# Peptides against a protein of PDB entry 6RO1, part 204

Target 1, 216 residues: chain A of PDB entry 6RO1
Amino acid sequence: LGKEIEEYIHKPKYCLPFLQPGRLVKVKNEGDDFGWGVVVNFSKKSNVKPNSGELDPLYVVEVLLRCSKESLKNSATEAAKPAKPDEKGEMQVVPVLVHLLSAISSVRLYIPKDLRPVDNRQSVLKSIQEVQKRFPDGIPLLDPIDDMGIQDQGLKKVIQKVEAFEHRMYSHPLHNDPNLETVYTLCEKKAQIAIDIKSAKRELKKARTVLQMDEL

## One batch from the design tools (peptide; made by RFdiffusion4, then SolubleMPNN)

Design b2_p30_6_s2 (from b2_p30_6 with A1D E2K E3K E9K K11R I15L E16L)
Fold by OpenDDE base, seed 4:
Structure b2_p30_6_s2 (fold): chain B 216 residues (1-216), chain A 30 residues (1-30)
Amino acid sequence: as target 1 above (216 residues)
Amino acid sequence: DKKEEEEIKERYEELLEEEEEEEEEEEEEE
């Protein structure tokens, strides 16, 4: 459900109108979760598909992200990496492909005009942290239907399922249970164990197939 | 036996397709 929503919101036809300077966005690139950053600007890059000759425009958003200090030393050759959980990191302007935006906030921040000074970039991190303190349940998202105006019937069905699930969750007697955090932690552990069992079964199946091929 | 290798390979391809379909179904359920 959450991923299906992401597949709609990161499409340039939907998200570009909302990529103004100061917009909070969440950036994820494969295994690299940068968390919340701030849009600086965006640009259209002309790309030509090598096999079809078709113009496939790439949209690049410059996002101020918290990066590891290690990735900054190799900035000429290596992609920026997210700051480790225990690392302060450094705020850097990173060019991000628009499809790597996992979330778009309704919140817009004021950003310094000159982001060359480290102190100006780090001031934006303080502003993000202040927003996070104001929203303990998470930074508010743009509504894909009401705010972003997405008319896709597939998305509407996904949103209806999410709303039905949320309604069931909030109406559940456990929502007011003081042990809710313990129940959620147990449910998350159970879900992780189910994933680990599924992964282990896949690996066992692959290993058996390889062993059978080596025995023939 | 070359025929058993082909049957195992076909079954491996079927299992990869089933894993891809299950991953697509899981991505659709998340």
Scores: peptide ipSAE 0.005, ipTM 0.274, DockQ to the pose 0.012; fails the geometry check
Fold by OpenDDE base, seed 1:
Structure b2_p30_6_s2 (fold): chain B 216 residues (1-216), chain A 30 residues (1-30)
Amino acid sequence: as target 1 above (216 residues)
Amino acid sequence: DKKEEEEIKERYEELLEEEEEEEEEEEEEE
Protein backbone atom coordinates (compact mmCIF):
# COMPACT_ATOMS: atom_id res chain seq x y z
CA LEU B 1 0.00 0.00 0.00
CA GLY B 2 2.70 2.56 0.89
CA LYS B 3 4.65 1.73 -2.30
CA GLU B 4 1.52 2.14 -4.44
CA ILE B 5 1.26 5.72 -3.12
CA GLU B 6 4.98 6.29 -3.87
CA GLU B 7 4.34 5.20 -7.49
CA TYR B 8 2.03 8.20 -7.86
CA ILE B 9 3.86 10.90 -5.90
CA HIS B 10 7.25 10.44 -7.63
CA LYS B 11 5.73 10.90 -11.12
CA PRO B 12 6.98 14.20 -12.61
CA LYS B 13 3.45 15.20 -13.71
CA TYR B 14 2.41 15.30 -10.03
CA CYS B 15 5.51 16.14 -7.98
CA LEU B 16 7.33 18.82 -10.08
CA PRO B 17 5.11 21.72 -8.88
CA PHE B 18 6.12 20.85 -5.29
CA LEU B 19 9.89 20.55 -5.89
CA GLN B 20 10.60 24.14 -4.87
CA PRO B 21 13.86 25.05 -3.11
CA GLY B 22 13.63 24.16 0.57
CA ARG B 23 11.00 21.37 0.18
CA LEU B 24 11.71 18.37 2.41
CA VAL B 25 11.87 15.11 0.45
CA LYS B 26 12.83 11.51 1.23
CA VAL B 27 15.30 9.78 -1.08
CA LYS B 28 15.82 6.04 -1.54
CA ASN B 29 18.10 4.46 -4.16
CA GLU B 30 18.72 0.70 -4.61
CA GLY B 31 18.38 -0.10 -0.88
CA ASP B 32 20.21 3.08 0.18
CA ASP B 33 17.88 5.13 2.38
CA PHE B 34 19.17 8.70 2.62
CA GLY B 35 16.17 9.71 4.74
CA TRP B 36 15.03 13.32 4.66
CA GLY B 37 16.81 15.84 2.47
CA VAL B 38 16.06 19.31 1.12
CA VAL B 39 15.40 20.26 -2.50
CA VAL B 40 17.86 22.78 -3.93
CA ASN B 41 16.56 22.84 -7.52
CA PHE B 42 15.49 20.57 -10.38
CA SER B 43 16.38 20.27 -14.06
CA LYS B 44 15.00 18.55 -17.13
CA LYS B 45 17.43 16.45 -19.18
CA SER B 46 16.70 15.18 -22.66
CA ASN B 47 17.04 11.43 -22.98
CA VAL B 48 16.50 9.25 -26.06
CA LYS B 49 15.20 5.73 -25.51
CA PRO B 50 17.74 3.44 -27.23
CA ASN B 51 15.12 0.98 -28.59
CA SER B 52 12.40 3.39 -29.83
CA GLY B 53 14.34 6.59 -30.53
CA GLU B 54 11.60 8.37 -28.56
CA LEU B 55 12.50 11.41 -26.47
CA ASP B 56 12.01 10.49 -22.82
CA PRO B 57 12.72 13.51 -20.61
CA LEU B 58 14.56 12.72 -17.38
CA TYR B 59 13.98 14.94 -14.39
CA VAL B 60 16.88 15.43 -11.99
CA VAL B 61 16.40 17.08 -8.61
CA GLU B 62 19.38 18.38 -6.68
CA VAL B 63 18.82 17.38 -3.05
CA LEU B 64 20.87 18.16 0.03
CA LEU B 65 21.39 14.70 1.54
CA ARG B 66 23.30 13.42 4.55
CA CYS B 67 26.09 11.44 2.92
CA SER B 68 28.87 9.24 4.23
CA LYS B 69 32.23 11.04 4.20
CA GLU B 70 33.82 7.88 2.82
CA SER B 71 31.56 7.88 -0.27
CA LEU B 72 32.19 11.59 -0.90
CA LYS B 73 35.93 10.94 -1.34
CA ASN B 74 35.11 8.52 -4.17
CA SER B 75 32.38 10.78 -5.67
CA ALA B 76 34.23 11.00 -8.98
CA THR B 77 33.63 7.27 -9.67
CA GLU B 78 30.92 6.18 -7.19
CA ALA B 79 27.47 7.43 -6.25
CA ALA B 80 27.11 9.10 -2.87
CA LYS B 81 26.07 6.73 -0.06
CA PRO B 82 23.89 7.58 2.96
CA ALA B 83 25.58 8.32 6.26
CA LYS B 84 25.70 5.40 8.71
CA PRO B 85 23.31 5.75 11.71
CA ASP B 86 26.23 6.44 14.09
CA GLU B 87 28.05 8.68 11.58
CA LYS B 88 27.65 12.45 11.64
CA GLY B 89 27.91 12.48 7.86
CA GLU B 90 28.12 15.52 5.63
CA MET B 91 25.33 17.34 3.83
CA GLN B 92 26.04 17.25 0.10
CA VAL B 93 24.06 18.35 -2.94
CA VAL B 94 23.30 15.12 -4.81
CA PRO B 95 21.63 14.91 -8.22
CA VAL B 96 18.71 12.47 -7.83
CA LEU B 97 16.29 11.13 -10.43
CA VAL B 98 12.78 12.28 -9.47
CA HIS B 99 11.45 8.69 -9.34
CA LEU B 100 13.80 8.05 -6.37
CA LEU B 101 11.75 10.44 -4.20
CA SER B 102 9.89 8.15 -1.78
CA ALA B 103 8.14 11.01 0.07
CA ILE B 104 7.42 14.72 -0.24
CA SER B 105 6.75 16.82 2.87
CA SER B 106 4.37 19.73 3.33
CA VAL B 107 7.31 21.43 5.10
CA ARG B 108 9.58 23.90 3.33
CA LEU B 109 12.78 25.20 4.90
CA TYR B 110 14.72 28.35 4.26
CA ILE B 111 18.06 27.34 2.76
CA PRO B 112 21.25 29.42 2.43
CA LYS B 113 21.70 31.00 -1.01
CA ASP B 114 25.29 29.72 -1.19
CA LEU B 115 25.58 26.01 -0.42
CA ARG B 116 29.28 25.77 -1.40
CA PRO B 117 30.48 26.33 2.21
CA VAL B 118 30.22 23.15 4.35
CA ASP B 119 28.88 25.19 7.29
CA ASN B 120 25.93 26.42 5.20
CA ARG B 121 25.07 22.84 4.18
CA GLN B 122 25.41 21.60 7.79
CA SER B 123 23.07 24.38 8.96
CA VAL B 124 20.36 22.75 6.82
CA LEU B 125 20.93 19.43 8.64
CA LYS B 126 20.31 21.26 11.94
CA SER B 127 17.08 22.65 10.48
CA ILE B 128 15.95 19.14 9.41
CA GLN B 129 16.74 17.84 12.91
CA GLU B 130 14.67 20.65 14.48
CA VAL B 131 11.73 19.71 12.22
CA GLN B 132 12.11 16.04 13.21
CA LYS B 133 12.02 17.05 16.91
CA ARG B 134 8.75 18.92 16.27
CA PHE B 135 7.23 15.87 14.56
CA PRO B 136 8.23 12.81 16.66
CA ASP B 137 5.72 10.60 14.78
CA GLY B 138 7.27 11.65 11.45
CA ILE B 139 7.64 14.68 9.21
CA PRO B 140 4.22 15.55 7.72
CA LEU B 141 3.61 14.46 4.13
CA LEU B 142 1.86 16.29 1.34
CA ASP B 143 -1.62 14.91 0.90
CA PRO B 144 -1.68 13.33 -2.60
CA ILE B 145 -5.28 14.42 -3.19
CA ASP B 146 -5.77 17.62 -1.22
CA ASP B 147 -2.26 19.11 -1.54
CA MET B 148 -0.94 17.54 -4.77
CA GLY B 149 -4.30 17.47 -6.57
CA ILE B 150 -3.89 13.89 -7.89
CA GLN B 151 -7.23 12.87 -9.43
CA ASP B 152 -6.30 9.26 -10.24
CA GLN B 153 -9.02 6.80 -9.23
CA GLY B 154 -6.42 4.09 -8.56
CA LEU B 155 -4.75 6.28 -5.94
CA LYS B 156 -8.13 7.13 -4.36
CA LYS B 157 -8.83 3.39 -3.99
CA VAL B 158 -5.37 2.80 -2.45
CA ILE B 159 -5.90 5.64 0.04
CA GLN B 160 -9.35 4.25 0.93
CA LYS B 161 -7.74 0.85 1.59
CA VAL B 162 -5.02 2.44 3.75
CA GLU B 163 -7.61 4.42 5.75
CA ALA B 164 -9.72 1.28 6.19
CA PHE B 165 -6.65 -0.68 7.30
CA GLU B 166 -5.56 2.05 9.74
CA HIS B 167 -9.10 2.27 11.13
CA ARG B 168 -9.10 -1.52 11.66
CA MET B 169 -5.64 -1.41 13.24
CA TYR B 170 -6.54 1.40 15.67
CA SER B 171 -9.93 -0.20 16.42
CA HIS B 172 -8.31 -3.58 17.06
CA PRO B 173 -8.59 -4.74 20.71
CA LEU B 174 -4.82 -5.33 20.79
CA HIS B 175 -4.06 -1.66 20.04
CA ASN B 176 -4.72 -0.75 23.68
CA ASP B 177 -3.30 -4.01 25.01
CA PRO B 178 -0.57 -3.40 27.61
CA ASN B 179 1.16 -6.43 26.05
CA LEU B 180 1.12 -4.78 22.59
CA GLU B 181 4.92 -4.40 22.55
CA THR B 182 5.25 -8.13 23.30
CA VAL B 183 2.71 -8.99 20.56
CA TYR B 184 4.52 -6.72 18.06
CA THR B 185 7.88 -8.27 18.98
CA LEU B 186 6.38 -11.74 18.43
CA CYS B 187 4.87 -10.66 15.09
CA GLU B 188 8.21 -9.15 14.00
CA LYS B 189 9.98 -12.38 15.01
CA LYS B 190 7.39 -14.39 13.06
CA ALA B 191 7.85 -12.14 10.01
CA GLN B 192 11.65 -12.43 10.29
CA ILE B 193 11.37 -16.24 10.55
CA ALA B 194 9.20 -16.23 7.40
CA ILE B 195 11.83 -14.12 5.57
CA ASP B 196 14.61 -16.43 6.80
CA ILE B 197 12.65 -19.51 5.63
CA LYS B 198 12.07 -17.88 2.21
CA SER B 199 15.79 -17.01 1.98
CA ALA B 200 16.84 -20.52 3.07
CA LYS B 201 14.50 -22.08 0.47
CA ARG B 202 15.98 -19.79 -2.20
CA GLU B 203 19.55 -20.74 -1.22
CA LEU B 204 18.57 -24.44 -1.20
CA LYS B 205 17.05 -24.04 -4.68
CA LYS B 206 20.24 -22.28 -5.91
CA ALA B 207 22.41 -25.01 -4.38
CA ARG B 208 20.29 -27.73 -6.05
CA THR B 209 20.45 -25.94 -9.41
CA VAL B 210 24.26 -25.67 -9.13
CA LEU B 211 24.50 -29.37 -8.21
CA GLN B 212 22.31 -30.28 -11.20
CA MET B 213 24.50 -28.15 -13.48
CA ASP B 214 27.62 -29.93 -12.18
CA GLU B 215 26.00 -33.32 -12.98
CA LEU B 216 25.30 -32.33 -16.66
CA ASP A 1 25.66 -31.07 -22.14
CA LYS A 2 26.39 -27.33 -22.70
CA LYS A 3 22.95 -26.82 -24.27
CA GLU A 4 21.17 -28.34 -21.25
CA GLU A 5 23.31 -26.13 -18.96
CA GLU A 6 22.19 -23.02 -20.88
CA GLU A 7 18.50 -24.10 -20.72
CA ILE A 8 18.81 -24.69 -16.94
CA LYS A 9 20.49 -21.27 -16.56
CA GLU A 10 17.71 -19.54 -18.54
CA ARG A 11 15.05 -21.32 -16.44
CA TYR A 12 16.88 -20.29 -13.28
CA GLU A 13 16.98 -16.64 -14.42
CA GLU A 14 13.23 -16.80 -15.29
CA LEU A 15 12.46 -18.26 -11.84
CA LEU A 16 14.59 -15.55 -10.20
CA GLU A 17 12.73 -12.82 -12.13
CA GLU A 18 9.37 -14.39 -11.11
CA GLU A 19 10.49 -14.44 -7.44
CA GLU A 20 11.62 -10.78 -7.70
CA GLU A 21 8.26 -9.82 -9.29
CA GLU A 22 6.40 -11.71 -6.51
CA GLU A 23 8.53 -9.89 -3.89
CA GLU A 24 7.78 -6.54 -5.56
CA GLU A 25 4.03 -7.41 -5.61
CA GLU A 26 4.13 -8.49 -1.92
CA GLU A 27 5.95 -5.24 -1.05
CA GLU A 28 3.35 -3.23 -3.05
CA GLU A 29 0.58 -4.92 -0.97
CA GLU A 30 2.24 -3.66 2.29
Scores: peptide ipSAE 0.005, ipTM 0.266, DockQ to the pose 0.013
Fold by OpenDDE base, seed 5:
Structure b2_p30_6_s2 (fold): chain B 216 residues (1-216), chain A 30 residues (1-30)
Amino acid sequence: as target 1 above (216 residues)
Amino acid sequence: DKKEEEEIKERYEELLEEEEEEEEEEEEEE
């Protein structure tokens, strides 16, 4: 459910109009959760699919993310890593593929025009933290239907399921259970595992399809 | 309230069954 919504919202056809400078976005790359960052800009890169010759445009968004200082030392050879919970980290502009956006906020921040100075980048982190303090229940998301104008019936069904599930969850006696956070964490882990299985199945199928194409 | 909650619940269950059927159909077409 929630991740199925992500599969819609991170599609360039839907999210690009909302990737203005200062937009709050969450970035997740595999196991690396960067949390909330701020859009700096985006670019369209022409990608030629090697097998089809089709131009598949890659959209890269530059996002200010809180990165580990260790990863920044190795930044010549290694991808930026998220700051550890105990680490202060450093705000860096990271090029991110648009499909790695796990959430898009309705909130836009003012960002400094010059992000080369560390202090200017760190000021954005302070602004993110201020927004997080204003929204204790979480930074508000763009509504995929009302804000993003997504007319996809599959998404509407998913949202109806989410709303029905949320209603059921809030009405459920377990909503007042002190173990609710544990149940949520387990449900999120289960949902993550299900997605990792679905992605692994898709990769396995792609790998099999590529192997079958190499055997043809 | 309670009747509306039951209708929302039934609709959620129907939508879950439709999603399971759509996932099974996608797995059978694959």
Scores: peptide ipSAE 0.000, ipTM 0.247, DockQ to the pose 0.013
Fold by OpenDDE base, seed 3:
Structure b2_p30_6_s2 (fold): chain B 216 residues (1-216), chain A 30 residues (1-30)
Amino acid sequence: as target 1 above (216 residues)
Amino acid sequence: DKKEEEEIKERYEELLEEEEEEEEEEEEEE
């Protein structure tokens, strides 16, 4: 459900119109959660797949992200890593593939025109922290239907399932149970394991298809 | 408590199986 909504939102056909400078976005790369960053710009890259004459356009968004200082010392060859929770970190402009955007906010910040000075980049971090303080329940998301105009029937079905689940969850007698947080964390872990099993099965199916293509 | 957690779990598994069957039917129709 929540991850299925993410799979629609990160598609270039839906999200590109909303990737204006100053837009708040959440970035995840595999196990690396950068949290909330700010869009600086985006660019279209043509990647020629060497075996298919099809130019799949890759979109890269430059995002101001809080990075670890250690990753920045090696930045000539290594990918930027997120700052540790206890680390101050440093705001850097990181080129991010659009499919690594896990969320897009309705909030748009003013950003300095010159982001070369460290102080200008760190001022944006202060602005993100002020937004986070204003929204204790989380930074507001773009609505995929009302704000983003996504007309996909699969997404509508997913949203209806989420609303029905939320309604059942709020109507359930356990909603007043002090153990509700423990039940939620167990349900989230189960849902995450189910998604990880489904992704592993899809990767195994793809790997089997690739092996079958190499045996032909 | 534990029985209600199991009923919620079973109903979630049923909804997941129905969603997998609907996705398999949509992949067979393409």
Scores: peptide ipSAE 0.000, ipTM 0.214, DockQ to the pose 0.012

Design b2_p30_6_s3 (from b2_p30_6 with A1E I15L E20K)
Fold by OpenDDE base, seed 2:
Structure b2_p30_6_s3 (fold): chain B 216 residues (1-216), chain A 30 residues (1-30)
Amino acid sequence: as target 1 above (216 residues)
Amino acid sequence: EEEEEEEIEEKYEELEEEEKEEEEEEEEEE
């Protein structure tokens, strides 16, 4: 569900109109969650696919992200890495492919005109932290239908599934149960055991296949 | 309100059945 919505919103045809300077966006690259950053600008790079000769335009958004200080030392050769939770980090302008945007906020911040000074970049981090304090339940997202104008029937079905799930979750008798955290922890343990069983079955199948190959 | 709650519950049951059918299809392909 949430990932399926991401697959729509990160498409250039939908998100590009909303990538204005100061827009809050969430950036995730594989295992690297940068969290919330601020759009500085975007650019279209012409990429020629080597195999088809088709012009596949790469969209790159420059996002001001909280990066680890270690990644900044190697900035000429290494990709920026997110700051650790307990690390101060440093705000850096990072070129990000548009498909790595996991969320787009309705919120736009005022950004300094010159982001070259460290103090100007760190002032934006303070502004992000102030927004996060104003929205304890999370930074407000752009509505994919109402704000972004996405008319895709697949997305409408996904949103209807999310709304049905959210309604059931909030109407569920356990939602206000003081034992809810205990029940969630038990459900997570049950889900983890199911994953571990599936993994163990896959390993057993692989081991059996190897034994059958040695018997041939 | 009650009709909206029933329509949401029916839609959730339909989704749980679809997820269960997808899990059963994935188990039959393994």
Scores: peptide ipSAE 0.017, ipTM 0.295, DockQ to the pose 0.013
Fold by OpenDDE base, seed 1:
Parts: structure tokens; C-alpha cells; sequence
Structure b2_p30_6_s3 (fold): chain B 216 residues (1-216), chain A 30 residues (1-30)
């Protein structure tokens, strides 16, 4: 359900009007979660699809992200990596494809006009951390319908399902159970066992397939 | 030998596609 919403919000036709300087955005790339960053600017690049010759415009947003200092040393050859949990990191302006935006906040920050000085970039991290302290349950998102004006009926159905699920979750008798943590840890263990069973079945299927190939 | 290697490669590709479809279905359930 959350991913289905992401598929709508990261589409350039919907998100570009909201990619103003200072907008808080969440960035994920191939398992790298950068968390919350701040939009600096965006640009349109012309791309040509190699197989169709069709012009497919790429949208690149420059985002201030908390990056690992190790990845920044190699930034000439390697993509920036997110800062480790225990790492202070460094705020860098990273060019991000717009489809890698996993969330867009209603919050906009004032950013320094000159982001070349490290201190100016690190001041933005302090501002993000102050926003996170104000919103312990999470930084507020743009509403896809009311704020972003997305009229897609698929998205409306997804949101209705999410709202119905959230209502069911918060109305669930266990939600206020003083043993909720113990029930959650048991549910997590059950979920992990289900994953492990699924993995073991896949490995067994693969091993049987290999054995059948050796018998051919 | 070459036809058996092609059938083996096709069956690995089918298993990788089934794993991707199962990951996409798991991703739709979250």
C-alpha cells in the first residue's frame, strides 16, 4: 500500500510543482535510504530511449542529503552513500532522479543562498533535526489528493484502503494492550519464521531444479 | 550439450522472473 502511493507521488507530472527550494523530500536508491533531505533545485535533461528513439525527459533534483564521508572521497567514481546511523555524515548536494523520491513533505525550510560552505550545508541538517523533533511520529507528508491534486482513481482507492487499514489498526483491541510490545515481538518472530520458511522452500525448489538439470 | 545449456539458462531466467514477481507481490502487500 505505501509503495503504491510512492509510485504516484514520484511521477514528474505530479511532484514537479512541489519541488521548490527548501521542500523536504525523502530519498531512497537501490536499498540506500538517505532519509529526509532538502530540495535545492531541479532540472530537466533530454534523454533518448535507445530502442525507440523517443525523447524521454529525465528530471534531476538536486537534494541536500546526509552522506557518508567515505563515499564523498570516492564521489568521482562512486555514487554518494547514506551516512551510517552512528556516523555524523556530511550534508552534500546530490543529483537525484525524481523517481527516487519516496516521500514529499508539506514542510519547506529556509535554506542558505550559498551552499558551498560546509557550515551552511550542516545548518540545514540542524533544521531537519529540529523539524523531526517537532514531529516525533514522522515529518508530515503532502496529501496526494488535497495538496498535490492527484485525481487518479487508482490512488484514491489505495488511500481509502490505507485509511481503512489504519482505522482498523488503531481500533484494534491490542493497540492499547499493555502487552503490545510482547505481542509485536511474537508477531515479528512469526513473520520472520514465515520468511525463513519461504526462503527454505525457494532454496529447496532451486536445489530440486539443479538436481533435475543434472539428470538431463 | 548446447541445447541442454540453453534449456538450463531459460529455466534459470524463469526462476529469476518468478522471484521478481514474488518480490513485486510482497511489495504490493506492504
Amino acid sequence: as target 1 above (216 residues)
Amino acid sequence: EEEEEEEIEEKYEELEEEEKEEEEEEEEEE
Scores: peptide ipSAE 0.000, ipTM 0.320, DockQ to the pose 0.013
Fold by OpenDDE base, seed 5:
Structure b2_p30_6_s3 (fold): chain B 216 residues (1-216), chain A 30 residues (1-30)
Amino acid sequence: as target 1 above (216 residues)
Amino acid sequence: EEEEEEEIEEKYEELEEEEKEEEEEEEEEE
């Protein structure tokens, strides 16, 4: 459910209009959760699919992310890593594929025009932290229907299921259960596993389709 | 309240069945 919504939201056809400078976005790359960052810009890269010769445009968004200082020392050879919880980190502009955006906020921040100075980048972190203080229940998301104008029926069904599930979950006697956080964490893990299975099945199907195309 | 909870539960189950049917149809079309 929630991640099925993410699968719609991070599609370039839907999210690109909202990737303006200063937009708050969450970035997750595999196991690396960067949390909330700020869009600096985006670029379209022409990618040629090696097997089809089709131009598959890759969209890269430059996002100010809180990175580990250790990863920045190795930045010549290693991808930036998120700052550890106990680490101050450093705000860096990281090129991110648009599909790695796990959330898009309705909130836009003012960003400095020159992000080369460390102090200017760190000022953005202060602004993110100020927004987080204003929204204790979480930074507001773009509504996929009302804000993003997504007319996809699959998404509407998913949202209806989420709303029905949320209502059922809030009405459920377990909502007041002190183990609710544990149940939520287990449900999130189960949902993660289901998505990882669905993605792995899609990759396996793509790999099989590629193998079948190489055998033809 | 209980009747509204039952209607929401039925609607959730109906939506889950529809998603399963759509996933089965997408698997049959591929």
Scores: peptide ipSAE 0.019, ipTM 0.297, DockQ to the pose 0.013
Fold by OpenDDE base, seed 4:
Structure b2_p30_6_s3 (fold): chain B 216 residues (1-216), chain A 30 residues (1-30)
Amino acid sequence: as target 1 above (216 residues)
Amino acid sequence: EEEEEEEIEEKYEELEEEEKEEEEEEEEEE
């Protein structure tokens, strides 16, 4: 469900109007979670698909992200890497493909006009941290329907399922149960056991197919 | 032998399709 929403919101036709300077965005690239950063600007790059000759425009957003100091030393040859949890990191302007935006906030920050000084970039990290302190339950998102104006019926069905799930979750008698954490831990263990059983059944099916091939 | 190899290859393809459908269903549930 959450991933299906991301597949809509990161589409250029929907998100580009909201990629103004100072917009908070979350950036994830495969295993690299940068967390919350701030939009500096965006650009359209003309790309030509090598096999079809079709113009496939790439949209690149420059995002001020918290990067590891190690990735900064090799900035000419290596992609920026997120700061480790225990690392302070350094705020850097990173060119990000628009499809790597996992979330877009309703919040916009004031950013310094000159981001060349390290102190100016680090001041933005301070501003992000102050926003996070104001929103202990998480930085507020743009609503895909109400704020972003997405009219897709697939997304509307996903949102309706999420709302129905949330309503069921918050109305559930266990939501106010002081043993909720224990019940969640047991449910997570049960879910993991179900995944492990499913995986073990797949492996058993594969192993039987291979044994049948070896008996021929 | 050749007909039994073809039946096993078809079962392997069916198994890969079932795994792909199950991955697509898991991606839809997340």
Scores: peptide ipSAE 0.000, ipTM 0.327, DockQ to the pose 0.011; fails the geometry check

Design b2_p30_6_s4 (from b2_p30_6, 9 letters changed)
Fold by OpenDDE base, seed 4:
Structure b2_p30_6_s4 (fold): chain B 216 residues (1-216), chain A 30 residues (1-30)
Amino acid sequence: as target 1 above (216 residues)
Amino acid sequence: DEEEEKEIEKRFKELEEEEEKEREEEEEEE
């Protein structure tokens, strides 16, 4: 469900009007979760598809992200990497393809006009951390329908399912249970065991198929 | 036998297609 929403919100036709300087955005690139960053600027690059001659415009947003210091040493040749959980990291302006935006916040921050000084970039990290402290349940998202104006019926069905799940979750008697954390931990363990059983069954089926091939 | 190898290869492919479909269904449910 969350991924289906992402498939709509990261489309340039929907998100570009909201990519103003200071907008909080979440950036994820494959296995690299940068978490929350701040939009600095946006640019359109003309790309010509080599096989069709069609103009496929690439949209690049410069986002101030918390990066690993290791990735900064080789910044000319290596992609920026997110800071490790225990790493302080350093805030860097990273060019990000718009489809790598996993979330867009309703929150906008004031950013320094000059982001060349490290202290100015690190001041934005402090501002993000202060926003996170104000929103312990998570940084507020733009509503895809009400804020972003997305009229797609597929998205409306996804949102209705999410709302139905959320309503069921919040109306559940366990939501106010003081043992909720214990129940969640047990549910997560049960879900993980179910995944592990499913994976082990797949591996057993594959191993049996390979053994049958080796016996032929 | 060459026929049994083809049947195993076919079943392996059907398993990969089922796993891909289950991943697509899991990605659609998330």
Scores: peptide ipSAE 0.000, ipTM 0.250, DockQ to the pose 0.012; fails the geometry check
Fold by OpenDDE base, seed 5:
Structure b2_p30_6_s4 (fold): chain B 216 residues (1-216), chain A 30 residues (1-30)
Amino acid sequence: as target 1 above (216 residues)
Amino acid sequence: DEEEEKEIEKRFKELEEEEEKEREEEEEEE
C-alpha cells in the first residue's frame, strides 16, 4: 500500500509542481536511505534514448542531504552516500532523479540564499531535526488527492484500502488480522514483482542512469 | 506522452516563475 502510493507520487506529472525550494523530501537510492532532505532546485535534462532517438526527459532535483564525509572525498568518482548512523556527516546538495523521492512532505522550510558555506547547510539540518521533534509520529506527507490533485482511480482505490486498514488497526489494536500481513505480503510481493520487473528494467536503465548521474 | 510532456514543461515554467517572483519579493523587502 505505501509503496503503491509512492509509485504515483514520484511520477514527474504529479510531483514536479510540489518540488519548490525548501520542500521536505525523503530520498532513497537502492540500499542507501538518505532520510529527509530539502529541495534546493530542480532541472529538466534532455536525455536521448540511444536505441530509438526518442527524447526521454530526465527530471533532476537538487536536494540538500546528509552525506558521509568519506563519500565527499571521493565525490569526483563516486556517488554521494548517506551518513552512517554514528556519523555526524555533512549536508551537501546532491542531484537526485525524481523517481528516487520516496516521500514528499507538506512542510516547506526557509533555506539560506547561499548554501556554499558549511554552516548554512548545517543550519538546514537543525531545521529538519526541529520539524522531526514537532512530529513524533513522522513528518506530515502531502495528500495525493487533496494537496497533489491526483485523479487516478488506481490511487483512489489504494488510499481507500489504506484508510480501511488504518481504521481496522486503530479500531482493533489486538486484532492481528493474519490476513492483513498476508495482504501486506501479497501487496509487497506484487509490488516487489512489479519493483523487480521495474528494477530489472531500472537496473538496465540504472546502469545507464548512474552513468548519467556521474555525468551531472 | 507528448501532451503529458507539454503539461510537465508548463509546470516547470510555472515553478521557475514562482521561484523568480519569490526572489523578487525577497529583494523588495530588503
Scores: peptide ipSAE 0.006, ipTM 0.272, DockQ to the pose 0.125
Fold by OpenDDE base, seed 3:
Structure b2_p30_6_s4 (fold): chain B 216 residues (1-216), chain A 30 residues (1-30)
Amino acid sequence: as target 1 above (216 residues)
Amino acid sequence: DEEEEKEIEKRFKELEEEEEKEREEEEEEE
């Protein structure tokens, strides 16, 4: 359900009009959750699909994200990684494919004109933290229908299912059960196990590909 | 400036390869 909504909102035809400088966006790439960042700009790259020769436009958004300092030492060779929870990290402008945007906020921040100084980038992190403090229940999202104007009937059906599920969840007598935290932690553990299975399958596939290259 | 553009372009290619790989993995799970 939440993922099905994401599949609509990250589509360039819907999200590009909202990717203005200062827009808060959430970025996820595979197992890497960068959390909330700020749009700096976006660009359109012409890509040619290697098999069809068709022009497939790639959309890249430059997002100011909190990155691990370890990943930044090798920024020329390695992908930026999200800062660990206990790590201060550093705000960096990271090129992100538009489909990696997991959420788009209604909030826009003022960003410094020059983001080259570390202090200017870190000032934006303070502003994000102030917004998070203002919204303890989470940073407000753009409404896909009312704000983004998405008319897709598939999305409307997904939203109706989410609303019906939420209503059923909130109306359930167990929603007031003090064991709700235990159910959430079990659901989070199940989700984490699913991620770990996917990562382990990916590593196994990488290892097999390397072994096949050594046999040639 | 030129070095930052090269880092941006490199990171873009890495993200594109990560995306292509995710698509291939999704196609193999169907």
Scores: peptide ipSAE 0.000, ipTM 0.229, DockQ to the pose 0.022
Fold by OpenDDE base, seed 1:
Structure b2_p30_6_s4 (fold): chain B 216 residues (1-216), chain A 30 residues (1-30)
Amino acid sequence: as target 1 above (216 residues)
Amino acid sequence: DEEEEKEIEKRFKELEEEEEKEREEEEEEE
């Protein structure tokens, strides 16, 4: 459910109008959770699909992210890594593919015009931390319907399922059960496995369909 | 409101049944 919403919000069609400088965004890449960062700018890169020759534009957003200082020293060839929990880290401008945005906040910060000085970048981290203190339950998200104007009926159905699930969850007698976290982690794992199986089946069906089309 | 809760819960069940039917149809096509 939450991941299905992410599949809508990270689409350039929907999110690009909201990727203004200072917008808070959450970035995840291949298990690396950078947490909350701040949009600096975005750019469009022309890409050509190698097999079809079709123009597939890639969108790259520059995001101020809290990076590990260790990863940045090696970053001549390696991707930036998120700061460890116990590490202060350093705020760096990282080019991120738009599909790696896991969340977009309603909050927009003022950012320094010059982000070359370390102190200016670190001031943005302080601003993020002050926002996090104001929102103990989490930084507020853009509403995909009301704020982002997404008219997709599939998304509306997903949101209704989330709301119904959340309501059922909060009304459930087990909500105060100390084992709830273990039940939730098991249910989330089960739901994730079901999504991964469904995705893998769809990819297999697509791959079979492509192979059948190549045999015709 | 309790009525809105019942409507959400009803809609959730309808969506679960739709998802189960889609799964059964996907399994019958394999």
Scores: peptide ipSAE 0.014, ipTM 0.328, DockQ to the pose 0.013

